# Peptides against a protein of PDB entry 5HOI, part 112

Target 1, 351 residues: chain A of PDB entry 5HOI
Amino acid sequence: FRYMPFSPAGTPFGFTDRRYLTMNEVGYVSTVKNSEQYSITVSFFDVGRFREYHFEDLFGYDLCFLNEKGTLFGQSKTGQIQYRPHDSIHSNWTKIIPLQAGERITSVAATPVRVIVGTSLGYFRSFNQFGVPFAVEKTSPIVALTAQNYRVFSVHYSQFHGLSYSLSELGTSSKRYYKRECPLPMSLPNINSDMKKDANLDYYNFNPMGIKSLFFSSYGDPCIFGSDNTLLLLSKWRSPEESKWLPILDSNMEIWKMSGGKETTDIHVWPLALAYDTLNCILVKGKHIWPEFPLPLPSEMEIRMPVFVKSKLLEENKAILNKKNEIGADTEAEEGEEDKEIQIPVSMAAE

## One batch from the design tools (peptide; made by RFdiffusion4, then SolubleMPNN)

Design b1_p15_5_s1 (from b1_p15_5, 9 letters changed)
Fold by OpenDDE base, seed 3:
Structure b1_p15_5_s1 (fold): chain B 351 residues (1-351), chain A 15 residues (1-15)
Amino acid sequence: as target 1 above (351 residues)
Amino acid sequence: SKREELAKRIAELLS
């Protein structure tokens, strides 16, 4: 296993001179090789709110995080980071993160109020939006980061324990944990099954964890989209004892259903964000599971619990109803609701 | 609807 630089929804170069460094609901960041240099473009979906900009990259930034106020760049080997506000009112800043021998920056995240750097040795470094440091913490090796406001979702990897996650809040004076290095029930890429397609080998070499993206939902819930194309949402994270990962969308199954049951093995979902009850994503056709150039327009996919989770919730609800009926509560069982799609109550995500 | 738009886009990709 090699620690690779991770950015949310980043794509490999493949056989091309260009790739996406990151993409989300705000926009997409591309880089093009130009001899020994790179040209970076920051593009936006809302062209009325934001102006596209570009610059020459002499450092070869391989890490990126885009938010509504700016873009964070990082170089995994040198430890250089750069924050570029979208508005010209605030100055760009650059900093070098001190790295030990063999240490790499594995992920970076930025919000309008925080900058976070994670490393292959498990150094978690926090800064304000101006690059002023708050703290350095030693954790298990960090493989992915995302952040929203003051909250950070971190994914960790141990050779002995596999994937874990943390959910923390970076206050003004202290870091609070809601979750600390808890097991992450995400499937890793299966080398033997996935390597039968040459395009999957290139992607595996770029991203050996198969984490296509991670983000916070519009309600502030941690979301992760793995190589199995299942969207996982962390529900009830404020209640440590009640917190659970919910498989809220099987994207392969949803594409198959929306096709009318046709062969859809060449159609891929590339995740951007979860807005309310809809996955914002790019639909990709072809051999590569990632979007090429030009970037297609985003699509919206309604979240749906997989049938096996729906059946279990129906059984649990029937068992609760039967227990209430045994206790002599005259709850008129409206028989007619059996076919109502059990939507994840929006409340289960927001609590 | 969002579902009809998604179904249309998938149909366009399968054509």
Scores: peptide ipSAE 0.583, ipTM 0.957, DockQ to the pose 0.544
Fold by OpenDDE base, seed 1:
Structure b1_p15_5_s1 (fold): chain B 351 residues (1-351), chain A 15 residues (1-15)
Amino acid sequence: as target 1 above (351 residues)
Amino acid sequence: SKREELAKRIAELLS
């Protein structure tokens, strides 16, 4: 096993001189190989709000994270990172992350207020948006990161324990954990079955965890989209005892249904973001499971629980309703702000 | 609807 640099929805070069470093709901970052250097382009879906820009990359950035304020770049081997604001008001900054022998930056994330660097040795490094360091923490080896505002969703890998995740908040003075290295019930790519297709081998070599993307939903829930093309959402993460991963979309099943039951083996979902009740994604046609050039327009896919899990959710929701009815009337529930977690409506379980 | 647009796009990709 090798730790590879991971970026949300990043694509391999394949047989081409170009790839996407990252993509999400904001836009997409591409890199083109020019001899020993690269040309990077930062493109946006909202062309009225943002202006596309490009620059020459002499470092070979293999890590990227795009947000509404800027783009973070990283070089996994050298430890170099660069933040580029989208506006011309704020300055670019560059720094080198100190790496031990054999250590790699495995993932980077950036919000308007935080920069995060994760490594193959489990070093979690936090910075403000100006690159001022806050802290260094040692965790299990980090394989993927995403962040929204002050919150960080980290995926870890151990040879002994497999995949785990953490959910943390990076305040000004301290890090708070909502979840700390808890088991992540995501299926890993099956090397033996899928490797019969050259395209699958190339993707596996690029991304051995099979994590196509991870993001926070518009409601601030951690989401992960694995090699099984199932969107997992972490529900009730504020309540440690009630927190669970919900398989809120089987994208292969949804494509099959929307086709009228036709063969859809050459249609692939590439995840961008979860906005409310819809997965923003790229529909990819062809042998490669990832988008090529030019990038197709995004599509919206409504979230639906897989039929095999619908019965269990209905039973759990009934059990919760029954418990609420047994706890008598006396506690004045202070109407605290309804913590807008995505509750999958019971109606989505019935169809 | 979002579902009709998705179905249309899938049909276009299958044609």
Scores: peptide ipSAE 0.586, ipTM 0.958, DockQ to the pose 0.539
Fold by OpenDDE base, seed 5:
Structure b1_p15_5_s1 (fold): chain B 351 residues (1-351), chain A 15 residues (1-15)
Amino acid sequence: as target 1 above (351 residues)
Amino acid sequence: SKREELAKRIAELLS
């Protein structure tokens, strides 16, 4: 296992000279290799609210976080971070995060009021939006970060304990934990079964945790989208004893259902954000599970708990069978069309 | 509806 730089919905280069550093509901950040340099473009979905901008990157930024006020960049090896406001009123700032030998910045997050840096040694560094430091805390190794306002959702990894998460609030004087290094019930990528396809190996090498994205919902609930294409939402996090992860969407099942039960193994959901009851996402066709260039328009997918999807599929199948039987009762044609058992995808047969 | 738009987009990707 190797700690890799993580950014929400970031894509690998693959065999190309370009990738997305990050994408969410605000927009997408792309980088293109140009000899020893990179050209970064910050693009927005709301072109009326924001102006696209670009700059030359001499540092090779491999970490990014986009919010409504600016973009945070980071270089995982050198410890350089840069914050670029989207407006021209506020100045850009750059800092070097001190790293130990072999330490990497693994994730960065930024809100209009906080900047957070997480490392492979579990250093959690907090700053204000102007880069003034608040604190340094040592946690379990950080593999992913997201933030909304003063709240931070962090994912941690231990070789012995697997994935854990924290939910914290970064006040002016103190950090409060709502959840502190609690078990994260997310499935890790299965190296043995899925890696028979070269494209899956390339993505695994880029993102060994298989965390496609993590974000806060519009209601302020932590969300994570793993390699199993299930959206998990942390419910009741204000009540420690009642807090639970809810599987609120099986995206593979929803695509399969929406196709009318066709083969959909070449269609992939790439998560952007959860707005109310709708996953904003990119639908990707092809061998790669991530979007290529140009970026397709975002799609909206309604959230449905997998348990309810199975029951609704059974009800819809029963309703289709009953409708066939009602139509078949008026036509005496005895042709025994064999009951083509609707093959439930094998992923659900493991209960 | 959002569901019809999603179904249409999936159908376009399967064509």
Scores: peptide ipSAE 0.586, ipTM 0.958, DockQ to the pose 0.652
Fold by OpenDDE base, seed 2:
Structure b1_p15_5_s1 (fold): chain B 351 residues (1-351), chain A 15 residues (1-15)
Amino acid sequence: as target 1 above (351 residues)
Amino acid sequence: SKREELAKRIAELLS
């Protein structure tokens, strides 16, 4: 097995000189080969909020993570990382991550408050947004990372145990685990069935885990989208014994239904984010399962599962809180109330 | 609706 650099929704070069390093709900990062160097462009979907920018990459960055405040780049072999704020008010910074012989950075993630680096030897390195280190922890080999605020969703791989995941919070003083190297019930790419199509082999060589993307939902739930085109959401992660993966969307089945039952084998979903009850994605037409250039406009796929109930329960809970505040109950606003998991009634989870 | 927009976009890709 070979550890490959992973970035959320990153695409291979294929037979081209260009690829997407990463994409999500904020935008997309592309790189173009220019002789011995690369040209990187950071593009945004909200062109009114952000300005596209580009720079010359002399290092050959193969890792990327985009957020609302900046872009993190990494070079898997050299250990170089660079953070570039979108706003010119804040300075870029560069750091070299010390790597052992044969060690690779396998994934990077960045939030407005944290930078995370994961390696093929299971080194988990945490930094603040300015590149000041907090800690180094040794885990099982890391194959993918995503982060939202202080929370990190990590995917691990063991030759003996397969895929596992962790969910952690990187506070100021310590790392807390909600989940620590628990089994991840995601199907790996089936080499024997899929290798009959050359396009699948190119993608497998780029991403042998078949993880197209991973992200946090708008509600802070970890999500993963595998090679089976099923969106998995981690439900009840605050309750260790009740936590479960929910297959909230079969995207192939949804495309088939929306077509009226036509042949849809050449239409592919490329995941970006889960916003409330909608998967933000790129619909790709063709032989390649990933978007080419130019990038199509994002599409929204509604999920039918209990996340609709979360939206309504959030609105109802806000309405109840507002009514309590009007009744003059001096409930000390404990800063912890925003982080309460909304319990979905079991009756609403069955539709 | 979002569903009608998605169905339209899929129909455009199948044409």
Scores: peptide ipSAE 0.584, ipTM 0.958, DockQ to the pose 0.512

Design b1_p15_5_s2 (from b1_p15_5, 9 letters changed)
Fold by OpenDDE base, seed 2:
Structure b1_p15_5_s2 (fold): chain B 351 residues (1-351), chain A 15 residues (1-15)
Amino acid sequence: as target 1 above (351 residues)
Amino acid sequence: SKREEFAKRVAELLS
């Protein structure tokens, strides 16, 4: 098995000189190979909020993570990382991550407050947004990372145990685990069935785990989109015993239904983000399962969540909280109220 | 609706 650099929704070069390093709801990062150099462009979907920028890459960055405040780049072999704020007021910084012989950076993630580096030997390195280190932890080999605010969703791989995941919070003083190396019930790419098409082999060589993307939802739930085109959401992660993966979308089935039952083998969903009840995605037409150039405009796929839209439950819970506050219970406003998990009633899990 | 818009985009890609 070979550890490959992973970035959320990154695409291979294929037979071209260009690829997407990463893409999400904020934008997309592309790289073009120019002889021994690369030209990187950071583009945004909201052109009114952000200004596109480019730079010459002499290092050959093969890892990327985009957020609303900046872009993190990494080179898997050399251990070089660079953070570039979108705002020119803030300085770029570069750091070299010490790597052992044969060690690779496998994934990087960045939020406005944290930078995370994961390696093929399972070194988990955390930094603030200025590249000041917090800690180094030894885990199972890391194959993918995403982060939102202080939370990190990590995917691990063991040759003996397959895929696992962790969910952690990187506070100021310590790392808290909500989930630590728990089994991840994601299907791996089937080499024997899927590799009959050359286009699938190219993608498999780029991403052997078949993880097209991983992200946090707008509600802070970990999401993963595998090679089976199923969106998995981690529900009830604050309650370790109640935590479960929900298959909230089969994207192939939804496209098939929307086509009126036509053959849709050349239409692919490329995941970007989950915003409320909508998957933000690129619809791809063609032989390749990934978007080519130019990038199509994002599409919104409505997820028929089971009957209780988390939004309605949030509104109902806010209305219940407001009514409790009117009844004059001096409950000290603990700053943690925004992070209360919505209890979904058991009766709704049965449809 | 978002669903109708998405179905329209799928139909456009199938044409």
Scores: peptide ipSAE 0.448, ipTM 0.928, DockQ to the pose 0.545
Fold by OpenDDE base, seed 1:
Parts: structure tokens; C-alpha cells; sequence
Structure b1_p15_5_s2 (fold): chain B 351 residues (1-351), chain A 15 residues (1-15)
């Protein structure tokens, strides 16, 4: 096993000189090899909100994370990271992460308020958006990171225990764990069965964990999309005893149903984000399971259960709250109700 | 519907 640099929805070069470093609901970052240097382009789906920008990369950035405020780049071997705000008002900054012999940065994440660096030795490094360090923690080896606001979803790998995950919040003074190195019930790529196709071998060499992407949903739930093309959502993570992974979408099964039961072996879902009850994704046609160039327009795949129930219950609760406010009932609206996790009734999770 | 649009896109890729 070898630790590889991971970025959400990143693609390999394959037989080309170009790849996607990362992509999500905001946009996509591409890199093109130009002799000994790289040309990086940061592109956006909302062209009215953001302006595409380009720069020359002399370092060979192999890690990337895109958010609504900027792009974080990392070089897995040298430990160099760079943050580039999308707005020209804010300055770019560069930092070198100290690495031990053989240590690699395996993943990076950035929010408008936090920068996170994870390593193959399990060093978890946190910074603010300006690259000021908060803390260094030693964990199990980190293989993937994502973050939303102050929350971090980390995936860990142990040779003895396989995959685990943590869910934490990075306050100003302290780190809180909601989950700490709990078992992650995600299937790893099967080397022996899947490697019969050259395209699968190339992808496995690029991403041995088979994690196509991980993200937070629009509701702040950790999501992971593995090599089995199943979207897992962590439900009830605020309640330690009730927390569970829900297989909310089998994307292969949904494509098969939508085709009318035709062979769909050359159609692939590439995950971007979960927005409410819809998986934002790229539909890929071809031999490669990942998007090529040019990037197709994103598609929305509807998720029926249980996320649809959560959205509906949120809308119903908001509608009830709005009606109570109109009736002039002195219910002290605790401003904290928006952060309450909606409990899905058990009866609705079984259909 | 989103589902019908997605199904249409899948059908376009199968053609």
C-alpha cells in the first residue's frame, strides 16, 4: 500500500498531459503539464459570480481544495501549500509544512475560515484562512479530508483496522470531536477483480482508497462516495449512539433504472456535491470512470430517501415556525434551532 | 422534473 495525494473528485492524468486537481459544486481546477512546469486553471460553474483565473505552477501541485472564497494548493512531497483567494482584494499566501522523512501531505482542505493539512503519518495541522497555525495533532494516518465552515471530516487508514473516520469542529481555542476514529463501513477497491480493465488500474494507482469524493451536504452531513459508486451519508452524528452511515444512493442502480434496464457499463457518475435532495455530479460517457476534457455540464441526480424526508421535514418545520410567529405566540425562538439535526422517523427510513 | 431531466441526459448518452 502507498499513500497517495487525495483531492475531492480529482482525476488522474491517464494518457494525457492534463487532469482535474479537484472539482465540486463551486467549480473545477485543472492542471496541464508544460515541460517541467504546470499551468493551473481555476474555473467556476457560476460564471456570473466568479471569474476564471490561471497561473503557472513551478512546484507541481498535486493536492487541491476549492471553496467559495479561494483555492488551496499543496505539494505532497515538498510540503508546500498555497492559498489563492478568488477575489483579487485578498493576497495569496504560501507556506511550507514541515514533513518528516517519508512523510507526505495526503490531503488538504480549506473553508473561508480554516485551512487543514493531513499527512501520511497522521499529522493533522490546522490554520486560519491567512495561514496562521492553530494546532498540530497526531492521529491515525490521514488519507482524505474535507471541511465546511469549522467542521472537518477526516478519513484515516490503518493496516490493522482499515478505514476510519473523524468528525471534528475547529473552534478558535479548541478542537471538538463528534466522532473520533470510528469505523468507516466503506468498501475498498478490489485489486483482483477490478484490475482486469487497464482504466481501473490507472485509477487505482492514482487513488488506492477508491474515494471518488467526500464532502459535506448542504445540511452539514458528512458524505463519502466510494469505488462501489454508493453515496454514504453520516446521519445523526450529533447523537453518538444514534449515528449511522446511510447508503442514500446507488448511482449504478439509478442509471440502470433510468436506462430502462440497458447495459450502462460505459456511463459513470462522478460526484461533486450533495445539495438538499440532489447529488450534483458529472455524467461520464466512456472507458474512463472519470471526466475527461472538456468537462461536461453538471447533472442533478435525485435522492429519494432518506435525505428527501429530511428536506421535507425542514420545510415543514420552517412553515410551522413561520405560522407561530404570525400568531404572535411568545415562543422565544431559540436562534439555535437551525443547527438542530432533524430526526427522520424510523418508519420512513424503511421504504 | 429533476429525475426526468436526468433520465433524458442518460438516454442522450446511450444514443
Amino acid sequence: as target 1 above (351 residues)
Amino acid sequence: SKREEFAKRVAELLS
Scores: peptide ipSAE 0.451, ipTM 0.929, DockQ to the pose 0.532
Fold by OpenDDE base, seed 3:
Structure b1_p15_5_s2 (fold): chain B 351 residues (1-351), chain A 15 residues (1-15)
Amino acid sequence: as target 1 above (351 residues)
Amino acid sequence: SKREEFAKRVAELLS
């Protein structure tokens, strides 16, 4: 096993001079080899909200995280990171992360309020959006990171214990754990079965964990999409004893159903985000499981359970709140109700 | 529906 730089939905170069550093619901970041340098382009799906921009990369950034406010870049070997706001109002900043001998930055994440750097030695480094450091924590080796607002979903790897995950909140004063290095029940790529196809070997060398992407859902649930093309969602994460991973989508099975049971071995789902009850994804046709250039338009894959139950319960709770407000009941809506985890009744989870 | 649009897109990729 080798620690490789991970970015959400990043693609390998393959036999080309270009790849996607990252992509999600906001957009996609591409890099092109140009002799001794790289040209990076940050593109957006909402062209009315954001303007595409490009720059020359002299450092060879191999890590990227895109959010609605900016793009974080990282160089896994040198420890250089750069944050580039999408607007011209906020300044770019650059920092060098101190790395030990053989240490690599393995993943980076950025929200409008936090920057996170994870390393192959398990250093978890947190910063504000301006690159001011908060803390350094020693964890198990970090292989992937994503973040939403103050929440961080981290994936860890141990040669002895396999994959684990943490879910934490990076407040102003302290880090809170909801989950700390708990077992992650994700299947790793099977070298013996999957590597019979040359196209899978190139991807495995780029991403040996097979994590195509990880993100937070629109409801703030951690999601991970592995090499088995199953979307896992962490449910009930606020309740330590009730927390579980739900296989909410088998994307291969859904493509097979949508084809009318035809052979679909050359159609692949490339995950971007989970918005409510829909997986935003790229449908890839061809030999490679990742999108090539030009990028196809995103597609929406409907997820029936359990996310649909959450949407109904949210609508019902909102309707109950609206009715209470109309009746003039001085129920002090404690500001904490928006952060209540939607308990899915066991009866509705069985349909 | 989103499902019908997705099914159409899969069918277009199979043609």
Scores: peptide ipSAE 0.450, ipTM 0.929, DockQ to the pose 0.500
Fold by OpenDDE base, seed 5:
Structure b1_p15_5_s2 (fold): chain B 351 residues (1-351), chain A 15 residues (1-15)
Amino acid sequence: as target 1 above (351 residues)
Amino acid sequence: SKREEFAKRVAELLS
């Protein structure tokens, strides 16, 4: 096993000179190898809101995170990071992250207010959007990061303990944990069964954890999409004892149902984001489980939660609403919009 | 519906 650079929904080069560094609901970042250099293009799905841009990469960036305000790049071996705002009014900045011998940057994340760097030795480094450092923390080895506003979802790996996750909030003066290195019930890629196909071996060598993507939902829940093509959502993370991973979508099963029970072994879901009750994704046809060039248009897959999970979530949301109504009699505490628990959309509750 | 559009795209990929 070796730690590999991870970016959300990033693709391998395979036998080509080009790959996607990252993609999400905002857009996609591609890199093309040109001799000793790379040409990077930052493209957007909303072409009316954002202007596509490109630049020459002399460093060979292998880490990327795209948000609505800019793109963070990283080089896993050298420790170089660069933030590029989408708006040309704001300046680009570059920084070198100090790395120990053999240490790698394994993941980077950026929000409009935070930059996060995780390493193979478990150094968690936090910055503001201008690259001013806040803190350095030592954790278990970091394999993946995503962030929304001040919240960070981190995935950790130990050879002895497997996968764990943390959910934290990065204030100005302190880091708060909602979850700290808790077990992550995600299936790892099976080397013996799945690696008989060369295409699966190439992807495993690129991404040995099989994490296709991780993101926050539109409601602020941590989501992870593994090699088993199951979307996991972390429910009730504000209540430490009630928090659980929900298997909200088996994408292989849904494609199989939509086909009318035909063979669908050459059709793959590539996850982008979860917006409300809809997985935004790329449908991929072919031998490779990842999108090639040109990028297919995004597809929307409706999430139908099982009736048993819906009923439990509805009971749980009613119990929370009742507790809020019982407490809300005495304290007009302005509960900021950030602390609203996920209401299941009425569309998900009605089926 | 979103489901019908998705099913149509899956059918187009199976053809």
Scores: peptide ipSAE 0.449, ipTM 0.928, DockQ to the pose 0.521

